# Peptides against a protein of PDB entry 5YCA, part 15

Target 1, 132 residues: chain A of PDB entry 5YCA
Amino acid sequence: RSLPAERNPLYKDDTLDHTPLIPKCRAQVIEFPDGPATFVRLKCTNPESKVPHFLMRMAKDSSISATSMFRSAFPKATQEEEDLEMRWIRDNLNPIEDKRVAGLWVPPADALALAKDYSMTPFINALLEASS

## One batch from the design tools (peptide)

Design b1_p16_1_s2 (made by RFdiffusion4, then SolubleMPNN; from b1_p16_1, 8 letters changed)
Fold by OpenDDE base, seed 4:
Structure b1_p16_1_s2 (fold): chain B 132 residues (1-132), chain A 16 residues (1-16)
Amino acid sequence: as target 1 above (132 residues)
Amino acid sequence: EEEEDEEFLKELDPKV
């Protein structure tokens, strides 16, 4: 597969210690028609553009939004590039589509595989270890 | 922070 050429400079070093990011995560309860669900989020700001995106985890099963990972990692990606990557995820990983929220969500192991590809490993490790 | 909460909700796009 072909990933977008330009990556968010926030993710220039995939080897950083993730532990300082853990206390930056926040838990939030969202009310849905069929009941509440807790999400853990991590605000990630592009140091060049100053545009923030949230990485997000479902607290219950630790599923992580692959869509949000992609959009944070590749700020100049086209819709076609996003569609291509989401199709690749469907064909090669184990995503779920939850009717309550947008995007493709993947289990922790798949999220870490994507994190390696996107150079986001410290951020995903922190998101997974944060309390809810 | 209320503004960040609202921004997160926009990105999450919950179907409520």
Scores: peptide ipSAE 0.651, ipTM 0.915, DockQ to the pose 0.873
Fold by OpenDDE base, seed 3:
Structure b1_p16_1_s2 (fold): chain B 132 residues (1-132), chain A 16 residues (1-16)
Amino acid sequence: as target 1 above (132 residues)
Amino acid sequence: EEEEDEEFLKELDPKV
């Protein structure tokens, strides 16, 4: 597969210690028609453009939004590039599509595999370790 | 923080 050429400079160093990011995560309960669900989020701001995106996790089963990861990592990606990557995820990983929310969601092991590809391992480790 | 909650809801796009 071919990932977008330009990456968010926030993710220039994949070897950083993730522990300082853990207390920056926040939990939020969302009320759905069939009951409540808790999500954990981490606000990630591009240091050059100052545009923020949230990385997000379902608290109960630790599923991570692959869509949110891609959009944060590749701020100048086209819709075609996003569609190509989401198709690759469907063909090579174990995503779910939850009827309650948008995007593709992947289990923790798959999220860490994507994090390595996108150079954002510290941020995904912090999101997975944060309390809910 | 309330503004961040609303911003997050826009990105999550829940079907409520």
Scores: peptide ipSAE 0.650, ipTM 0.914, DockQ to the pose 0.847
Fold by OpenDDE base, seed 5:
Structure b1_p16_1_s2 (fold): chain B 132 residues (1-132), chain A 16 residues (1-16)
Amino acid sequence: as target 1 above (132 residues)
Amino acid sequence: EEEEDEEFLKELDPKV
């Protein structure tokens, strides 16, 4: 697979300490037709464009939105590039397509594998460690 | 905080 050429400068250093990011995470309860569900989110702002995106986790099973990771990491990606990556995820990882929300969601181990590829390991570690 | 909640909901796009 080929990832987009330009990456969010927020993720320039994959080796940074993740602990300062933990208190930045927030939990939110959303009411669905079949009942409430809690999500944990981390606001990630591109330091150059100042455009924010949220990384997001399902509190119940710690699934992470791979779609949100990709969109945050690659702000100038085309839809074709996103589709290519999502197909790769379907073929190589263990994604979930939850009917309640959009995008592909992956378990923690897969999320960390993607985080390595996208150079955003500290952010995913913080999101996984945050309370719900 | 409420503004961020609304922004998050837009990105999550829940099917409610």
Scores: peptide ipSAE 0.652, ipTM 0.915, DockQ to the pose 0.863
Fold by OpenDDE base, seed 2:
Structure b1_p16_1_s2 (fold): chain B 132 residues (1-132), chain A 16 residues (1-16)
Amino acid sequence: as target 1 above (132 residues)
Amino acid sequence: EEEEDEEFLKELDPKV
């Protein structure tokens, strides 16, 4: 598949130590009609544009928003490019579309596969290891 | 911190 040409410079090095990112994660409880759910978030700011995006994990099952990953990784992606990637994820990974929240969410293994593709491995590792 | 909570909620877009 083809990914967008320009990637967030925050993700220029996929080999960085992820441990300094762990304490930057934050847990937040969201109240839904059927009860509370905790999410873990990591604020990722594009060092050039200064535009932030949050990476997101469901605390309970460690599902990670693939949509948030894509949007953070590819700040200049078109809607068509996003749709194409989301379709690829549906066809090749194990996403869920939780009715409580937007976007495609993937289990940890799939998230790490995407992280490799998007050069986001340290950030996803940190997000997965953060407490909730 | 509270401001970031609001920003996060916008991105998460919970269906409450």
Scores: peptide ipSAE 0.653, ipTM 0.915, DockQ to the pose 0.869

Design b1_p16_1_s3 (made by RFdiffusion4, then SolubleMPNN; from b1_p16_1, 5 letters changed)
Fold by OpenDDE base, seed 3:
Structure b1_p16_1_s3 (fold): chain B 132 residues (1-132), chain A 16 residues (1-16)
Amino acid sequence: as target 1 above (132 residues)
Amino acid sequence: SAEEDAQFLEELGLKV
């Protein structure tokens, strides 16, 4: 597969220590028609554009939004490029679609595989280790 | 903050 050419400069170094990012994560309880659910989020700001996006994890099963990872990593990606990557994830990983929320979500092992591809490993490690 | 909470809801597809 081919990924977008331009990547968020926040992710220029995949080898950084993730531990300083852990306390920057925050938990948020959201009310749904069938009951409450807790999410863990990490605010990631593009140092060039100053535009923030949240990486996000479902607290209960540790599923992570692949859609949010892609959009944070590739700020100039087209909808066609996103659709292509989401199709690849469906064909090669183990995603789920939860009707309560938007996007394609993946289990922790798949999230770490994507993190390697997107150069986001420290950020996903921090998100997975943070308390809810 | 309230602004960050609102942005997160929007990114989850829960805010119009």
Scores: peptide ipSAE 0.670, ipTM 0.927, DockQ to the pose 0.542
Fold by OpenDDE base, seed 5:
Structure b1_p16_1_s3 (fold): chain B 132 residues (1-132), chain A 16 residues (1-16)
Amino acid sequence: as target 1 above (132 residues)
Amino acid sequence: SAEEDAQFLEELGLKV
């Protein structure tokens, strides 16, 4: 598959120690029609554009939003590029679409596979290890 | 912060 050409410079080094990022994660309880659910989020700011996005995990089953990962990693991606990547994820990984929230979500192992592709492994490790 | 909470809700598709 083809990923967008330009990547968020925040993710220039995939080998960083993830542990300093753990305390930067935040848990948020969200009320849904069928009850509350806790999410863990990590604010990731593009150091050039200064635009922040949240990486996000469902606390209970550790599903991670692949959509949020892609949008954070590739700030200049087109909608077409995103759609192509999401189709690839559907065809090659094990995503779910939760009716309560937007985006395509993947289990931890798949998230780490994507993280390697997007050069954001430390951030996903931190997100997975953070308390809820 | 409230602002970050609101942004997160928006990214989840819960706020327009």
Scores: peptide ipSAE 0.671, ipTM 0.928, DockQ to the pose 0.536
Fold by OpenDDE base, seed 1:
Structure b1_p16_1_s3 (fold): chain B 132 residues (1-132), chain A 16 residues (1-16)
Amino acid sequence: as target 1 above (132 residues)
Amino acid sequence: SAEEDAQFLEELGLKV
């Protein structure tokens, strides 16, 4: 598959220690019609544009929003590029589409696979290890 | 912050 050419400079180094990012994560309880659910989020700010996006995890099953990862990693991606990647994820990984929230969510192992592709491994490791 | 909470809700598709 082809990923967008321009990547968020925040993710220039995939080898960084993730542990300093763990305390940057925050938990948020959201009430849904079927009950409350806790999400863990990590604010990721593009150091050039100063635009923030949240990486996000469902606390209970540790599903990670692949959509949030893509949008954070590729700030100039077109909708077509996003759609193409989401289709690839559907075809090659194990995503879920939760009716309660937007985006395509993937289990931890798949999230880490995407993280490698997007050069954001430290951030996803931190998100997965953060308390909820 | 409240602003970050609101942004997060929006990104989750929960804020119109």
Scores: peptide ipSAE 0.674, ipTM 0.928, DockQ to the pose 0.561
Fold by OpenDDE base, seed 4:
Structure b1_p16_1_s3 (fold): chain B 132 residues (1-132), chain A 16 residues (1-16)
Amino acid sequence: as target 1 above (132 residues)
Amino acid sequence: SAEEDAQFLEELGLKV
């Protein structure tokens, strides 16, 4: 498949040690109509544009938002490019759509596969290992 | 911060 041409320069090196990123993660409890749920987030700032996005994990089952990964990795992507990638994810991975929150969410193994494609493995490893 | 918490909620598709 094709991915957007321009990638967030934050992710220039996929081989960096992820452990320094772990303490930068934060847990947040969110109240939903059917009860509270905890999310773990990692703030990722594009060093050129200075625009931040959060990578995000559901604490309970470690599902990670593929949508957040894509938007962080490809800041200039069009909606069409995002739609095409999300369709690819639906066809090739094991995503879930939770009615409580937006986006496509994937299990840890799928998240790491995407992370390799997007060159953001250290960030996803840190997000997965962080405590809630 | 409160501002970051609010941004996170928005990215989740939730109301601030």
Scores: peptide ipSAE 0.678, ipTM 0.930, DockQ to the pose 0.547

Design b1_p16_1_s4 (made by RFdiffusion4, then SolubleMPNN; from b1_p16_1, 5 letters changed)
Fold by OpenDDE base, seed 4:
Structure b1_p16_1_s4 (fold): chain B 132 residues (1-132), chain A 16 residues (1-16)
Amino acid sequence: as target 1 above (132 residues)
Amino acid sequence: SAEEDQAFLEELGLRD
């Protein structure tokens, strides 16, 4: 597959120690029609544009939003590029489309596979290890 | 903060 050419410079080094990022994660309880659910989020700011995006995990089953990962990693991606990647995820991974929230959500193993492709491994490891 | 909580809700994209 083809990924966008420009990547968020925040993710220039995929080999960094993830542990300092763990305490930067935050848990948030959200009320839905069928009851409350807890999400864990990590605010990631592009050091050049200063635009932040949240990486996000469903606390209960550790599903991670692949859509949020893509948008954070590739801030100048076109809608066509995003659609292409989301189709690839549907065809090659095990995404979930939740009835409560938008985007494609993937289990931890798939999230880490994407993280390697997007050079986001430390950030996804931190998100997975953070408490809720 | 409340502002970041709201920003997260917007990125999360709640379905109606």
Scores: peptide ipSAE 0.734, ipTM 0.950, DockQ to the pose 0.840
Fold by OpenDDE base, seed 2:
Structure b1_p16_1_s4 (fold): chain B 132 residues (1-132), chain A 16 residues (1-16)
Amino acid sequence: as target 1 above (132 residues)
Amino acid sequence: SAEEDQAFLEELGLRD
């Protein structure tokens, strides 16, 4: 597959220590028709554009939004590029399409695989280790 | 903050 050419400069170094990011994560309880659910989020701001995106985890099963990862990693991606990547995820990983929230959600191992591809491993590690 | 909580809700994309 082909990923977008330009990546968020926030993710220029995939080898950084993730531990400083853990306390930056926040838990948020959201009320849904079938009951409350807790999400853990990490605000990631593009240092050039200053546009933030939240990386997000379902606290209960640690599913990570692959869609949010992609959008954060590739701020100039076209809709076609996003669609292509989401299709790849459907075909090659184990995504969940939740009835409550948008996007494709993947289990931790798949999230870390994507993180490697997107050069955002520290951020996903932090998100996974954060308390809820 | 409340503003960030709301921003997150928007990015989360709640299904109707």
Scores: peptide ipSAE 0.736, ipTM 0.950, DockQ to the pose 0.839
Fold by OpenDDE base, seed 5:
Structure b1_p16_1_s4 (fold): chain B 132 residues (1-132), chain A 16 residues (1-16)
Amino acid sequence: as target 1 above (132 residues)
Amino acid sequence: SAEEDQAFLEELGLRD
């Protein structure tokens, strides 16, 4: 598969210690028609553009939004590039499409595999370890 | 903050 050429400079070093990021995560309860659900989020700001994006985890089953990861990692990606990656995820990982929220969501192991590909390992580790 | 909470809701993309 082909990933976009330009990556968010926030993710230039995949080997950094993730522990300082854990307390930066926040839990948020969202009210849905069928009841509340808690999400854990991590605000990630592109140091060049200053544009923030949230990485996000479903608290209950620890599913992580692959879509949010991709959009944060590749700020200049085209819709076609995103579609290609999402198709790859469908074909090679174990994504779910939740009825309440948008995007493809993947279990922790798959999220870490994507994190390696996107150079986001510290951020995904922190998101997974944060309390809800 | 309330502003960040709202921003997160927008990125989360609630389905109809």
Scores: peptide ipSAE 0.735, ipTM 0.950, DockQ to the pose 0.839
Fold by OpenDDE base, seed 3:
Structure b1_p16_1_s4 (fold): chain B 132 residues (1-132), chain A 16 residues (1-16)
Amino acid sequence: as target 1 above (132 residues)
Amino acid sequence: SAEEDQAFLEELGLRD
């Protein structure tokens, strides 16, 4: 598959230590019709554009939003490029589509595989290790 | 903050 040409400069080096990012994660309880659910989020700011995006994990089963990862990694991606990557994820990984929230969500092992492809390994490791 | 909490809700994309 082909990924977008331009990547968020925040992710220029995926070999950095992830531990300083762990305390930057935050838990948020959200009320849904069927009851409350907790999400863990990590605010990631593009150093050039200064535009922030949140990476996000479901606390209960540690599923991570692949859609949010892609949008953070590739700030200038077209809708067509996103659609192609989401199709690849459906065909090659184990995504779930939740009834409560948008996007494709993947289990931790698949999230780390995507993180390697997107050069986001430290950020996903921190998100997975953070408390809820 | 309340502002960041709201921003997260918007990115999360709640289904109606």
Scores: peptide ipSAE 0.734, ipTM 0.949, DockQ to the pose 0.846

Design b1_p16_2 (made by RFdiffusion4)
Fold by OpenDDE base, seed 3:
Structure b1_p16_2 (fold): chain B 132 residues (1-132), chain A 16 residues (1-16)
Amino acid sequence: as target 1 above (132 residues)
Amino acid sequence: SAEEDAFLEELNPTLS
């Protein structure tokens, strides 16, 4: 598959130690119509544009938003490029269905596979290891 | 907080 050409400079080095990022994660309880659910978030700011995005994990089953990963990694991607990648994820990985949240969510193993593709491994490792 | 509200907006705009 073809990923967008320009990547967030925050992710220029995929080999960095992830442990300093763990305490930067935050847990938040969200109230939904059918009850509360806890999420873990990591604020990732593009050092060039200064625009922040949150990487997101469901505390209960550790599912991670692939959509948020893509949007953070590729700040200049078009909607068409995003749709193409989300279709690839549906066809090749194991996304979950949850009408409570926006975007496409995947289990931890799939998130780490995407992290490798997007050069986000330290950030996803930290998100997965953070407490809720 | 402002940051919590921003996260909620990204998670599900319908809830904000």
Scores: peptide ipSAE 0.566, ipTM 0.915, DockQ to the pose 0.540
Fold by OpenDDE base, seed 5:
Formats: sequence, structure tokens, C-alpha cells
Structure b1_p16_2 (fold): chain B 132 residues (1-132), chain A 16 residues (1-16)
Amino acid sequence: as target 1 above (132 residues)
Amino acid sequence: SAEEDAFLEELNPTLS
């Protein structure tokens, strides 16, 4: 597959220590029609454009929003490029179904695979290790 | 908070 050409400079180094990012994560209880659920988020700001995005994890099963990862990693991606990547994820990984939340969500192993592709491994490791 | 509201918007726009 082909990923967008330009990547968020925040993710220029995939080998950085993730531990300093752990305390930057925040847990939030969200009230849904069928009950509450806790999510963990990590605010990631593009140092060049100053535009923030939240990486997000479901606390209970550690599912992570692939959509949020993609949008954070590729600030100039078109909707078509996003759609193609999400289709690839559906065809090659193991996304979960959850009508409560927007976007495409994947289990931890898949999230780490995507993180490697998007050069954001430290951020996903921190998100997975953060308390809820 | 504003940040919590912004997160909710990204998580599920129908809830905000």
C-alpha cells in the first residue's frame, strides 16, 4: 500500500523512549446510552502547524483508534487516502466493531503494527501503558 | 473542560 508522502514531524524518530509520554496521557469516563466507558487519550501537537490530535484507547480492551493515528501522522492526507488506508486495515488487520465510537479501531498488536508503519511507536506504547 | 469536550467531539460527534 501507499501512505501519504508527508508525515507529522512529531513522529520523526520511532526509537525514542516512550516512558516520558506516559504521564501525559489522560483518562476520561464517557457516558454512552448503554453505560459508561473509560478512554485514555494522548494529546499530540504537530510542532510545525500547531494542530493537535488525540490518540485514543479504550481502557477495557486496549483497542486503539487507527483513524486518530492516521490523521495525526499524516496532516496533509486527503479523505481518499484515509479511506484507502482504512480499507487496507479492514482487509489485513483485525479491526473491532463498536457503534459507540467514530472511526476504525484495532487491537493492541495491530495498533503497534500501524505505529511502526506511521513511525509513532513511542506514542502508542505510552498510550497502552498509561493507567485508566 | 474544553479539552475534554474536544476529545468527546473526536470520539463521537453525536455525543457533543
Scores: peptide ipSAE 0.567, ipTM 0.915, DockQ to the pose 0.544
Fold by OpenDDE base, seed 1:
Formats: structure tokens, C-alpha cells, sequence
Structure b1_p16_2 (fold): chain B 132 residues (1-132), chain A 16 residues (1-16)
């Protein structure tokens, strides 16, 4: 598959130590129509555009939003490019369906595979290790 | 907070 050409400068080095990012994560309880659920988020600001995105983990099963990963990693991606990648994820990984939340979510192992592709490994490791 | 609201918007805009 092909990924967008331009990547968020925040993710220029995939080999950085993730531990300093752990305390930057925040837990938040969200009230849904059928009850509360806890999420862990990591605010990731593009140092060039100064636009923030939140990387997101569902605390209960550690599912990660692949859509948010993609949008954070590729700030100039078109909707067509996003749709193509989401189709690839559906065909090649193990996404879950949860109607409570937007986008496509994947289990931790798949998130780490995507993180490698998007050069986001430290950020996803931190998100997964953070307490809820 | 503003940040919590921003997260909620990204998580599920129908909840905001």
C-alpha cells in the first residue's frame, strides 16, 4: 500500500524513548447513552502547523483509534487517502467495531504495527502503558 | 475543560 507523502514532523524519529510521554497521557471518563467508559488520550501537537490531535485508547481492552493515528501522522492526507488506508486495515488487520466512537479502532498489536508504519512507536507505547 | 471538550469532539462528535 501507499501512504501519504508528507508526515507530521512530531514523528520524525520512531526510535525515541517513550517513557517521558507516559505522564503526558490523561484518562477521561466519557458518558455514553448506555453507560460510562474510560479512555486514555495523548495530545499530539504538530510542531509546524500547531494543530493538535488526540491519540486515543479505550481503557477496558486497550483498543487504539487507527483513524486518529492516521490523521495525526498525515496532516495533509485527503479523505480518499484515509479511506484507502482504512480499507487496508480492514482487509489486513483485526479492527473492532464500536458504534459509540468514531473511526476505526484496532487491538494493541495492530496499533503497534501501524505505529511502525506511521513512525509513531514511542507515542503508541506510551499510550498503551499509561494508567487509566 | 476545553481540552476535555476537544477530545470528546474527536472521539464522537455526536456527543458534543
Amino acid sequence: as target 1 above (132 residues)
Amino acid sequence: SAEEDAFLEELNPTLS
Scores: peptide ipSAE 0.571, ipTM 0.916, DockQ to the pose 0.558
Fold by OpenDDE base, seed 4:
Structure b1_p16_2 (fold): chain B 132 residues (1-132), chain A 16 residues (1-16)
Amino acid sequence: as target 1 above (132 residues)
Amino acid sequence: SAEEDAFLEELNPTLS
């Protein structure tokens, strides 16, 4: 597959220590029609554009939003490029189905595989280790 | 808060 050419400069170094990012994560209880669920989020701001995105984890099963990862990593990606990547994820990884939330979500191991591809491993490690 | 609202919008805009 081919990924978008321009990447968020926030993710220029995939080898950084993730532990300083852990305290920056926040837990939030969301009320859904069928009951509450806790999510953990990490606010990631593009240092050039100043546009923020939240990386997202379901607290209970540690599923991660692949859609949010992609949008944060590739700020100038087209909808077509996103659709192609999401199809690749469906065909090659193990996404889950959850009607309560938008986008495509994947288990921790898949999230870390994507993080390597997108050069954002420290951020996903921090998100996974944060308390809820 | 503004941040919580922004997160909710990204998570599921139908809930905001």
Scores: peptide ipSAE 0.568, ipTM 0.915, DockQ to the pose 0.556

Design b1_p16_2_s1 (made by RFdiffusion4, then SolubleMPNN; from b1_p16_2, 8 letters changed)
Fold by OpenDDE base, seed 4:
Structure b1_p16_2_s1 (fold): chain B 132 residues (1-132), chain A 16 residues (1-16)
Amino acid sequence: as target 1 above (132 residues)
Amino acid sequence: SPEDQEFLEELAPLVE
């Protein structure tokens, strides 16, 4: 597969200690037609463009939004590049599509595999360890 | 909060 050429400079170093990011995560209860669900979010701001994106985890099963990871990592990606990556995820990982929310969601092990590819490992580790 | 609303916009959930 081909990932976009330009990456968010926030993710320039995949080897940083993740623990300082844990207290930056926030839990939010959201009301859906079939009942409430808790999400954990981490606000990630591109230091050059100043555009923020949230990384997202479903608290109950620890599923991570792969779509949000991609959009945060590759702020100038085309729709075609996103579609290509989402197809790769469907073919190679174990995504779920929850009708309640947008995008593709993946289990923790798959999220960490993507994090390595996108140079986001500290951020995904923090998101997974944060309290809900 | 404003940040809660910002998150809802990105999550795009089916909310009540």
Scores: peptide ipSAE 0.499, ipTM 0.859, DockQ to the pose 0.754
Fold by OpenDDE base, seed 3:
Structure b1_p16_2_s1 (fold): chain B 132 residues (1-132), chain A 16 residues (1-16)
Amino acid sequence: as target 1 above (132 residues)
Amino acid sequence: SPEDQEFLEELAPLVE
């Protein structure tokens, strides 16, 4: 597969300590037709453009939004590039089917595999370790 | 909170 050429400069160093990011995570309850569900979020701001994006985790099963990861990592990606990556995820990983939310959500192990590819390992580690 | 509202706005496109 071919990932977008330009990456969010926030993720320039994949080897940084993740522990300082843990207390920056926040839990939020969202109301759905079938009842409430808790999400854990981490606000990630592009230091160059100053545009923020949230990384997202479902508290119940620790599923991570691969869509939010991709959009945060590749701020200049085209829709075609996103579609290509989402198709690769469907074919090679284990996305979770959830009718309440759109996009592709993956289990923790798959999220960490993507994090390595996107150079955002510290951020996903922090998101997974944060309490809900 | 204001940040809660910001998250809702970003999550909205992902809510079915």
Scores: peptide ipSAE 0.483, ipTM 0.857, DockQ to the pose 0.540
Fold by OpenDDE base, seed 5:
Structure b1_p16_2_s1 (fold): chain B 132 residues (1-132), chain A 16 residues (1-16)
Amino acid sequence: as target 1 above (132 residues)
Amino acid sequence: SPEDQEFLEELAPLVE
């Protein structure tokens, strides 16, 4: 697969301690037609463009939005590049089907594999360890 | 909160 050439400078160092990011996460209850669901979110702002994105975790099963990860990591990605990556994820990882939300959501182990590829391991570790 | 609203707006396109 071919990942986009330009990455969010927020993720320049994949080896940083994730602990300081844990208290920056927030839990939020979202109301869906079939009932409430809690999400844990981490607001990630591109230090260069100042454009924010939320990384997203379903509290119940710890599924992480791969779509959100990709969009945060690659601010100049084309739709074609995103589609290609999502297809790769579907073919090579274990995405979770959830009728309430769109995009690809992956279990924690897969999220960490993607985080390594996208150089955002500290952020995903923090998101996974945050309370809900 | 305002940030809660921001998250909801960002999540909205991913809600079916």
Scores: peptide ipSAE 0.474, ipTM 0.855, DockQ to the pose 0.538
Fold by OpenDDE base, seed 1:
Structure b1_p16_2_s1 (fold): chain B 132 residues (1-132), chain A 16 residues (1-16)
Amino acid sequence: as target 1 above (132 residues)
Amino acid sequence: SPEDQEFLEELAPLVE
């Protein structure tokens, strides 16, 4: 597959220590029609454009939003590029589709695989380790 | 909070 050419400069180094990011994560309880669910979020701001995106984890099963990862990592990606990547994820990983929320979500191991591809490993490690 | 609302907008959940 081909990933977008330009990546968020926030993710320039995939090998950085993730622990300073852990306290930046926040838990939030959200009320859905079928009951509450807790999410853990990490606000990631592109240091050049100043545009923020949240990385997102479902607290209960630690599923991570792959869509949000992609959008954060590739700020100039086209819709076609996103669709191509989401299809790749469906074909090669183990995504879930939760009708309560937007995007394509993946289990922790798959999230870390994507994180390596997107150079986001410290951020996903922090998101997974943060308390809920 | 404002940030909570910002997150809700990105998450786009089916909220009550």
Scores: peptide ipSAE 0.490, ipTM 0.857, DockQ to the pose 0.753

